# Peptides against a protein of PDB entry 6GMG: the designs that were tried, part 84

Target 1, 331 residues: chain A of PDB entry 6GMG
Amino acid sequence: DSDDRVTPPAEPLDRMPDPYRPSYGRAETVVNNYIRKWQQVYSHRDGRKQQMTEEQREWLSYGCVGVTWVNSGQYPTNRLAFASFDEDRFKNELKNGRPRSGETRAEFEGRVAKESFDEEKGFQRAREVASVMNRALENAHDESAYLDNLKKELANGNDALRNEDARSPFYSALRNTPSFKERNGGNHDPSRMKAVIYSKHFWSGQDRSSSADKRKYGDPDAFRPAPGTGLVDMSRDRNIPRSPTSPGEGFVNFDYGWFGAQTEADADKTVWTHGNHYHAPNGSLGAMHVYESKFRNWSEGYSDFDRGAYVITFIPKSWNTAPDKVKQGWP

## One batch from the design tools (peptide; aimed at target 1 G63 N253 L285)

Design b2_p27_4_s2 (made by RFdiffusion4, then SolubleMPNN; from b2_p27_4, 18 letters changed)
Fold by OpenDDE base, seed 5:
Structure b2_p27_4_s2 (fold): chain B 331 residues (1-331), chain A 27 residues (1-27)
Amino acid sequence: as target 1 above (331 residues)
Amino acid sequence: SELDAGIQQQKAAGKERFEKIEELRRK
């Protein structure tokens, strides 16, 4: 019921957060309290703390996507997405494995495909690429310089991304970032921007023309990364949820988690920020809650999803929505 | 917006599952 969504009220700029509730790798709080934390920690523009604007609060109110939205500055387009898929494992399990008791062939294949994705390697690939991009951005004062630097970096690393088309999401992502063009953002200067990462969980079986089995149990061939590059074609992601396998069953369309630009080398110690649902304090769903989860908790996802993509976008360096270090909860 | 709202409603179901998982972890 979308009619129940409410924009959280403004929080005083100096209002300190209440303590978060910790729980096994997660820290949880109500959205209003997250706004307080956000203002204290992430709101800074050019080093100055800012109150979350009404527009930003409205974006945030959309739930999991809202967290990524407010921190990235734009609604996720998911164009530059990475994953890791073990083709050998997939083929081997299909050949030598067998369905579990009560598991259909389609369910078996869908599960095997899901399990053949490596979330950690996918995340690592995104981080690797983001690092390359950041080096390319560092001293580039126009897009041409950025692209030239990027090509050089990729060539030096013998990275297959060097062979991507100039119009690919990989090379066009920066120019298509609104904040890059904003006067108070990048102002068309790549060196004022940095690469950041978020993750999306979604369902593979979204093709309405495919079999019901694929919609119920997953499409084993959908949303696989390209060999060498790790790029995932997200063009077929239409935010269609998993089809019910039994009467009354329902699944969520997607989940988004914000990572930003943390420098923590241990993936397991990285923090991912996400929301549970849109803010409906007077509705059946209740108030929106924000979670700060460790990678383990985030990457596990839910049965609603069989794909995880790690997406690169850009924000101005003047923003503090993607700091080097993120701490869970408060204090 | 309606699509997003629908997704978020479905995410609420995810919350319930999350709570169940957390309960299992506490035991």
Scores: peptide ipSAE 0.025, ipTM 0.675, DockQ to the pose 0.290
OpenDDE base, seeds 1, 2, 3, 4: peptide ipSAE 0.023, 0.024, 0.024, 0.025; ipTM 0.668, 0.668, 0.633, 0.674; seeds 1, 4 fail the geometry check

Design b2_p27_4_s3 (made by RFdiffusion4, then SolubleMPNN; from b2_p27_4, 16 letters changed)
Fold by OpenDDE base, seed 4:
Structure b2_p27_4_s3 (fold): chain B 331 residues (1-331), chain A 27 residues (1-27)
Amino acid sequence: as target 1 above (331 residues)
Amino acid sequence: SDADAGIAQQRAAGVERFERIEALRRS
């Protein structure tokens, strides 16, 4: 419920940010100060910095999803998602492991499933695919050329994604990107676009027709990546939070982290930008804060979530919301 | 829509929670 949500006020274009607050490996600041940083660092269109518009500030005000929203230019659809799941580990642990003291069977299975996901490998898969897509984009001046290039790249790498349906999120993602069609964006020219990555944390047990145990402790079979491709079917993700296990307990529906297109090869050194909640300076939640976290901090997630997906979308190359290098905090 | 649901059910977390989680994780 965002009844108390407020759009942050405009910040002068040339106003410099205040220093970020360090916190356990993260850099943290209030949303208005992030807007200042964003205007100085990420706002550039064709090399010219821009004041964050009212619309963009409104998007940002929605919290963690708002950070991804303002930087990607669209509300996350999460259709092109990747993860890594160790099936052998999962099966072995279920077979040879046992519930901890006080742990139910359902809780055990949910935990084992959660632990069988490898966030780093999932992230690396997304980066790999993004790189392939970028190679396909760079010399393609229409969608047909892009798709042909993409298929060639996949064939050369013997990638299972080459077998995906033409209507799949993998092949349709570009054409379904609003900024691709914008005159000042891609203008229907794939070579003007680049692939970017964000991450979503969410709950697996969202099927209301399933057992209460799955809703409380996770659905071990839900949202697994397809073998070979790493694609996760996100169609069943309806932003339903984990069910409480006791009276008074409540869980958050999702978390989003923005990575963009950083070129840092060491995953541990990559920076992920995310928000805590919608901006409610006069409400109980208070002002929105923005965090810049290293991958280790981001990928750990929270008990609210048992799935992490790494999603590919596209932005115009003329935008600087996804630079090669991201500096944590300020200065 | 799923997007509408996501917008309506915004994440609620605080700095204290993050700090606490990180402290526990590092211990």
Scores: peptide ipSAE 0.020, ipTM 0.640, DockQ to the pose 0.348
OpenDDE base, seeds 1, 2, 3, 5: peptide ipSAE 0.021, 0.025, 0.021, 0.023; ipTM 0.657, 0.695, 0.666, 0.690; seeds 1, 2, 3, 5 fail the geometry check

Design b2_p27_4_s4 (made by RFdiffusion4, then SolubleMPNN; from b2_p27_4, 13 letters changed)
Fold by OpenDDE base, seed 4:
Structure b2_p27_4_s4 (fold): chain B 331 residues (1-331), chain A 27 residues (1-27)
Amino acid sequence: as target 1 above (331 residues)
Amino acid sequence: SDADAGIAQQKAAGKARFEEIEARRRA
């Protein structure tokens, strides 16, 4: 019940953050302090710092999704998602591997499927595509020009995405971005926009008509990327958490991590910003905390999830929510 | 909407699990 959710209060524009706390490779702080950092580092529009608005603070207060929400400017739709799945590894392990002691066949298959996803390659694919999209955006002053540029770039690279339907999330993502249409955003000018990346962790076994085993241990066939493109059909993701495997066990429905548009080539050095839960300082959940994790910490995920997707969306270049370099923690 | 439902579903149980996972990671 989100009834205990509270919108964090406004922070003075010039208030500096308190130091973040180190937490096993992550930097951690309370949401109010993140707002302070955000105002100092990420709030800039057209080069000017801005106080986080009440609306933005409200978005942020929703927890892990809130971090992505406030930085992307919209609630995540997750339409343009990428992953990498090693089909050969999966088949080989199923054939030649065996369940661990006490592990059921369904549990084994679910685990093997989870382990057959390569988070780093999935992230790399998303970055590759984002780079292509950014090149297509750079000199395009209308959507038609953008799409033409994009098709040309894909053809030059012999990328399978060139064969996607015009209605595909890949081609429709820009036009479906609210900030693209906003006067103070893209103003319908693709060259004013840039591609950004966030990640979602979620559970594969969401089909209520499937077996209980799939809901408990994962659906090995669900949410696999399409060969060649790496696109994941996210249409069946309904934010349904993993089913308990033992009495008293409970799982979180999703996790979101914000990457933005960092230019760091080494994936392991990239910083991912995420939250733990919605802000409930006077409730049982407590205050929301924000984490800045390196890729290793982010991509590791939790047992709550067996899928990771890397999603592309767009923000105006005038926003500083996705800078080239992100520094972990404060100062 | 599915989005609204997703936003609302961060449960106390989810928090407990998160804390448990983090505690185990720290050990």
Scores: peptide ipSAE 0.026, ipTM 0.693, DockQ to the pose 0.578; fails the geometry check
OpenDDE base, seeds 1, 2, 3, 5: peptide ipSAE 0.024, 0.025, 0.023, 0.025; ipTM 0.675, 0.663, 0.666, 0.668; seeds 1, 2, 3, 5 fail the geometry check

Design b2_p27_5 (made by RFdiffusion4)
Pose (drawn by RFdiffusion4):
Structure b2_p27_5 (pose): chain A 331 residues (1-331), chain P 27 residues (1-27)
Amino acid sequence: as target 1 above (331 residues)
Amino acid sequence: SARPAYTEAEANKINAKYAEAEAKALS
């Protein structure tokens, strides 16, 4: 009867996954089966396949956060985040539009702010920034050389990110990555690391001391990207879900999707890996399922979330959790 | 869709486990 979280059992390294295919842009499989796929195509350490450890299986069993947690080796901090927001469209649709049949002004403002975000450009911005970071760390063998290389290209590219504080989440992203300091990971050598990207969907109205309207319909001024850099201050994100509008209405607080470092130029052809909920086959929600969605399927989101952030972190190059190519389903 | 519409009780179960994952990461 217990809807307790259970850890999926160990899968032998030779066990192949059951086949599955995408339907209308999304593929899913039970977590036990995804572990088999992950061990075949994502588990490599210096080209050697590995069994998903007990600890990794535990992390994965927590739901959508599990895929990102396993692939990055760290619970997601969301410290370095990017998004795109059309300020002109937002200001114009506020002073020219009107609430629809059955909207409070707070609901109208909350929706317009939501629709003003552009998740394609937001992902595109994180893409170009991660590329600059990877070029900066290619031949840099200490952090100082990495930061010099990073600032040099940003200045020459006239990127407002060059003026970020030395201790900002942007410039400190590499040094604050635990695997960067680990002897078996980056060993303080930026050339042994790689920038990767994952996404977080979340709710904007997370201030518990704010009006109920913002908790139920969103805070338009919250989690907007800074101009020029596109950085999103994630410090006030506390994993607080959207408040219900009627009794019985439940909302999920956040969703994580793993992109990695795919080389596909078509943002619509990129695959994003995420789970539906925590693993509980003997309980109410049932077993955890891992979903592999095309970008548009992922960026469609839900009414639970009115904000999207595309996050950059680092993993060692010796890993294979962010390959150049990600295939939906199996084989 | 990757998820159905959850009741408040079901959403609370999910949210509670996500909170446990965060507490585990901080401990």

Design b2_p27_5_s1 (made by RFdiffusion4, then SolubleMPNN; from b2_p27_5, 11 letters changed)
Fold by OpenDDE base, seed 1:
Structure b2_p27_5_s1 (fold): chain B 331 residues (1-331), chain A 27 residues (1-27)
Amino acid sequence: as target 1 above (331 residues)
Amino acid sequence: SSRPKLTQEEADKINQAYKEAEEKARS
């Protein structure tokens, strides 16, 4: 029941944010104050600041997905997702490791699988692919030209993505982006678009036909990246939360973090923007808070999740929701 | 980073809001 959800009020375009505060090693502020920062820093269209619209404020009010929704311009589809999984580490730990005291076999296997994902390498793969896509976009004035450029880039780099079919999420991602087709967006001109990245944390044990143990402790075989490409099949992600392991325990479906198109080479210095829950200033959950976390803080995630995917989508270059540099907090 | 553990009721509310968001996006 989300009857207590409230859309944050409009903020004057010229209103400056209040200072952020530290929280769990990240910068934190209330959603209303994030709107102020967003209008000052990220709202620009064609170089002009924009007031966050009522629709955008409503999107934002839904919680963690809202930040990515507002900045990407669309609800996340998660079709073009990347991760990195160390198969050798996984096999070795299963073979040579043992459950901790009080840990069940299923819990052990789920934990080992979770720990076998390398968030940094997954993020790096997404950045690599985004870079390739951006090169392909640069001088392409129609989709055909973009696709041709992309194939050439992949061939030159001997990238396994070159073997994906034309209907794969990899090749169809641009044409399926609403802002690409919008007159004030890409206007069907790939050179007006750029690749951006966000991350989704979610639970692997979503198969209702699987064992209860997998739903409680994770499915070690689920949502692994394909070898070579790093692509994760997200089709089975239905936003099903982890099953409780103890009475009264609850888990959230997902967490989203917005990266955009930062150029910081050191992954540890990149900033990820995300929210906690829907805005309920008069409810028990309270006001929505927005966090700006360093990669280490973001990638750590929560016990609610055992998978992290790094997703590529596109936005118009005229938008400033994905600047080269993101500063943590305010001022 | 860590956060306070959620109750089932709190998680249900949050997840319901996310479901509504997805439905809104499809409409």
Scores: peptide ipSAE 0.668, ipTM 0.949, DockQ to the pose 0.781
OpenDDE base, seeds 2, 3, 4, 5: peptide ipSAE 0.667, 0.667, 0.663, 0.665; ipTM 0.949, 0.949, 0.948, 0.948; seed 4 fails the geometry check

Design b2_p27_5_s2 (made by RFdiffusion4, then SolubleMPNN; from b2_p27_5, 12 letters changed)
Fold by OpenDDE base, seed 5:
Structure b2_p27_5_s2 (fold): chain B 331 residues (1-331), chain A 27 residues (1-27)
Amino acid sequence: as target 1 above (331 residues)
Amino acid sequence: SSRPKLSAEEAEKINNANKEAEEKALS
């Protein structure tokens, strides 16, 4: 239980945010101030500013997942996830590399696997797919038209995703998006929706039937993307944290970062919005802080995690939670 | 940028909150 979690109070609609503060190359602010920025910049529905609702503030108060939750309009399902893994690098490093001083074999293998993921390529793949999906959405007024467009786009690009099963999260993601079905959302009209991206960091060693070493140092074979498509099977992600490697050590089970639909071509210039922990202004953890990080800062992650996935979901075009341009910090 | 290492207690609190978030979303 998080008995010390508090829902941030409502902020006046016209209240301007205080300046963000620099923090390790990031822009940082307290959650209350992020709400102010959100209302000024991201809250627009059909071109009108909205006060963040109590429900949205409650979602936000849960920390890193809350940022993605508020901006996507739904709790992350993580079904349509992409990554990039360099199999050759992995094999070569295992064969020719050596454990560091004091590093166990399991630790070495886990580290090598982690390092064999290319976050930038994973992100790029997600953006590529999102772009294809957006083209398929643009003139589709029903799901059938969307799917037909999508298949055509994939065929034209010789994309391996064209071979995915119709039941695949790739094809079912739109229909499974609540906002797509909402009257004030997509209203079952694909052309009213757009693809957006968020990222999840998590631990590979989640299989309780596996060795303790895998739970401590990672499972080198877990959560790899499928060749050609880049799809990651997230079905085994149960939000289980890394096992402690030393007494008193603890790890968080996940981190989420919101990208949305930025059009900045340079990955290094993209902005990722994320939170540190749930809002506990009167608790030991303190107030929740929100970070707007460059890709470099986000993709670096923490030792809690050895996997990163870039997930595609959908939001109504009428929402401004995923603008083309995101400015880091305030003003 | 590295965050300070979390204690077991801190991590547990965060993980519990994360679990609550999921439960809330499913309710």
Scores: peptide ipSAE 0.726, ipTM 0.954, DockQ to the pose 0.790
OpenDDE base, seeds 1, 2, 3, 4: peptide ipSAE 0.726, 0.722, 0.726, 0.724; ipTM 0.954, 0.954, 0.954, 0.954

Design b2_p27_5_s3 (made by RFdiffusion4, then SolubleMPNN; from b2_p27_5, 11 letters changed)
Fold by OpenDDE base, seed 1:
Structure b2_p27_5_s3 (fold): chain B 331 residues (1-331), chain A 27 residues (1-27)
Amino acid sequence: as target 1 above (331 residues)
Amino acid sequence: SSRPKLTAEQAAKINAAYQEAEAKARA
């Protein structure tokens, strides 16, 4: 079928990308051209460029999740997720605010909840935690040493994460990372790994037992971060999309954006890489496009989503999929 | 929004592809 997903063909290792095009304040290109850029910039392992494998090209071809998949080396598990929610703002707006003209009460509450999340603070929390983890990893040559270092760092900073259960995703994330165990990856040596960040946008109203209004306009109480830690319980995220509010309307279940390990201190200057949909060059949806967006462009999201989470995972330091500096577009 | 509005059919196709991706990853 013409609408079926297609895996992009291999690109020669030395083929240079065509220039990216500006699109709504971001840099945009077709997936084939992103593969070219990826091979030139991000493919390096131990300093050597690599051609994107067929498997990696297949992962990439699925759309937005594919970008994170290829660069992290694994399908997102989303277990270690952070966000920031302003409870006082939420309560005050509910009490003192009013629905807009034509806005239902449920729609108003959903909107207020959405607006009470601070994407920048959520991102900063994830960066803070990633930094702590990286310090704990630096000179740890076994998992025990890593965990000890991590606990010490958290204690020194009086961080609420120190009270998390030993079985929590926070402490188990490293051992559950496939690349940590790989011979050419971490080889069970924490000092060979580094923490990286990606973001997921999704819908709060996923509970099928809840009201139709919550499914259409959001569940104000769902997927809030825990106080102190900023951890979001993602166990109830089943990739269920927003329910239509009008005939013919449809929503996508999620969006993923790759940040990696950029060192840019100004959040507004950070670059987020993401895709639109699966690659169907001969279908109605067309070819997959990849975007490199500034934080404001990424964090704005779409009407499909009312939640944003910033997730920490790990990759080998020998990979260049998460460089200190990311340049938007090409050249 | 920086994205055109999707039809129900388009969204369904995109979501189906994502479901397939997840299934492959779990296998």
Scores: peptide ipSAE 0.667, ipTM 0.947, DockQ to the pose 0.790
OpenDDE base, seeds 2, 3, 4, 5: peptide ipSAE 0.662, 0.660, 0.666, 0.661; ipTM 0.946, 0.946, 0.947, 0.946; seed 5 fails the geometry check

Design b2_p27_5_s4 (made by RFdiffusion4, then SolubleMPNN; from b2_p27_5, 13 letters changed)
Fold by OpenDDE base, seed 3:
Structure b2_p27_5_s4 (fold): chain B 331 residues (1-331), chain A 27 residues (1-27)
Amino acid sequence: as target 1 above (331 residues)
Amino acid sequence: SSRPKLTAEQAQLINDANQEAEAKALA
């Protein structure tokens, strides 16, 4: 059970990681080895390597959320989420498409909705917004200056986000970031922070008052991005997993992938870091593994999920958990 | 699929851990 979770032991700061191994087109390693890599590559604060703390190792040990948790410095809040949905494709496929053999109407509609999300465009939207935010952060030494810069940038680009409420997750995200307020973090100076991106996979059919079919096969209307902004209302995401469609079947409630602030322009070449499950080396699930996947591998997801959101948060520029370039595996 | 299909028991274990993680973060 979950009580079998073990916090990985501390790794010596100078211990080099073992080579990663290929797994389904990804680079894979055990969590202990990822800690070694993390200390060599991502641990730097103000240019100095840091040993992963017990707290960080504990966060990491919880599995798929752990990678994002450790690298972002906080548990994901998922408030500033983006996606892209092709309404025309959805309508056209519903009208002209046909269920597969043995596929129910509800299953067909759920599948069509899932396929109508464009993961690449959703990711690109998040990157676009992150870039705007980063420009707004660059010379802002207080939150007011940041917000003014942000509004100006949005106005210049005629971006629909300029119409968001001042209390919206879009404008409040920075002030709600713990590391922004920390003395050794942002110290309330926006110019010391940068926008970063992670992704969450989850299930659309989370409404308990909805039909069983929606819980099993997805809710085609749920968690769609708002037109113009691309914002996804995540308020209804309660981490409820997909309902089983066959006896003995089970689904996980979410998956998280860490992108950070890579500058690679080609989405297909970006690297996403994620975990499988909590670390239970002596349990039935076994040791936690960490994967470094290309975008195609990450965005494919699992049958557990029919939604992918790309979320923006902030970290101090002094952290190296979100470098410009991420390399798969080791060395 | 990049992973084997999970049993109900396996999924429950993972979900329990995920819930614990959230609870810890919110505490």
Scores: peptide ipSAE 0.717, ipTM 0.953, DockQ to the pose 0.796
OpenDDE base, seeds 1, 2, 4, 5: peptide ipSAE 0.717, 0.717, 0.717, 0.717; ipTM 0.954, 0.953, 0.954, 0.954

Design b2_p27_6 (made by RFdiffusion4)
Pose (drawn by RFdiffusion4):
Structure b2_p27_6 (pose): chain A 331 residues (1-331), chain P 27 residues (1-27)
Amino acid sequence: as target 1 above (331 residues)
Amino acid sequence: SARPAYSEAEAEKINAKYAEAEAKAES
């Protein structure tokens, strides 16, 4: 009867996954089966396949956060985040539009702010920034050389990110990555690391001391990207879900999707890996399922979330959790 | 869709487990 979280059992390294295919842009499989796929194509350490450890299986069993947690080796902090927001569209649709049949002004403002974000450009911005970071760390063998290389390209590219504080989440992203300092990871050598990207969908109205309207319909001024850099201050994100509008209405507080470092130029052809909920096959929600969605399927989102952030973190190059290519389903 | 519309009780179960994952990561 218990809807307790259980850890999926260990899968032998030779056990192949059951086949599955995408339908209308998304593919799903039970977590036990995804572990088999992950061990075949994502588990490599210096090209050697590995069994998903007990600890990794535990992390994965927590739901959508589990895929990103396993692939990055760290519970997601969302410290370095990017998004795109059309300020002109937002200001124009506020002073020219009107609420629709059955909207409070707070609901109208909340929706317009939501629709003003552009998740394709947001992902595109994180893409170009991560590329700059990877070029900066290619031949840099200490952090100082990495930061010099990073500032040099940003200045020459006239990127407002050059003026970020030395201790900002942007410039401190590499040094604050635990695997960067680990002897078996980056060992304080930026050339042994790689920038990767994952996404977080979340709710904007997370201030518990704010009006109910913002908790139910969103805070338009919350989690907007800074101009020029596109950085999103995630410090006030506390994993608080959207408040219900009627009794019985439940919302999920956040969703994580793993992109990695795919080389596909078509943002619509990129695959994003995420789970539906925590693993509980003997409980109410049932077993965890891992979903592999095309970008548009992922960025479609839900009414639970009115904000999207594309986050950059680092993993060692010796890993294979962010390969150049990601295939939906199996084989 | 990757998810159905959850009831309040179901959403609470999911949200509670996500909170547990966060607490585990900070311990």

Design b2_p27_6_s1 (made by RFdiffusion4, then SolubleMPNN; from b2_p27_6, 12 letters changed)
Fold by OpenDDE base, seed 4:
Structure b2_p27_6_s1 (fold): chain B 331 residues (1-331), chain A 27 residues (1-27)
Amino acid sequence: as target 1 above (331 residues)
Amino acid sequence: SSRPKLSAEEAQKINNAGAEAEKKALE
């Protein structure tokens, strides 16, 4: 239980943010100030600025998932996830590499697996797919039309996703999006929706039936993308953190970063918004902070995690939580 | 990683909050 969690108070709609401060190459601010920025920049519905609701502030207050939750409008389901894994690199390094001094075999294998994921390629794959989905959405006024468009787009591109089952998260993602069905959202009109991207960092060694080494150092075989599609089976992600390797050590179960629908072609220049922990201004953890990180800062992750997935979901086009351009920090 | 290491207690608190969030979302 997190009894010390506090929902940030409402901020006046017209209150301007205080300047962000640099933090580890990021723009960083306290959650209250992020709310101010959010209201000025991201809150718009149908072009009208909105005050962040109590519910949204409550979602935000949960920390690591809060930013993505508020901006996507739903708790992340993580079903439509992409990554890129260099199998050749992995095999080569296992064969020809060796553990570092003091590194166990399991630690070595876990590290090699982690390093064999290409975050940039994973991100690019998600962007590619999101682009295809957006094209399929553009003129589709019902789900059937969307699905038909999507299949056609995939066929034209000779994309392996065209072979996915109809029940696949890839095809069911839109219909399973609450905002798609909302009257003030998509209203069951795909053309009113757009694909957006967020990222999740998590631990591979979540299988409690596996060895302790895998739980401590990672499972090299877990959460790899399927060849051709890049899809990651996230069904076994149960938000189980990395097991400690020493007394008193603890790891966080996940981190979320919000990208949205930025059009910046250079991945390195994209901005990722994420939180550190739940808001506990009167607790030991302190106030929640929000970071706006460049891709390198985000993709680096933490030692808590050895997997990064890039997830596609949908929001109404009328929302401004995923603008084409995101400016880092304030002003 | 630039983040300071968390104690077991801190990590547990954060993870608990995460679980609560998920539970709330499912309500």
Scores: peptide ipSAE 0.647, ipTM 0.945, DockQ to the pose 0.764
OpenDDE base, seeds 1, 2, 3, 5: peptide ipSAE 0.642, 0.643, 0.645, 0.646; ipTM 0.944, 0.945, 0.945, 0.945; seed 2 fails the geometry check

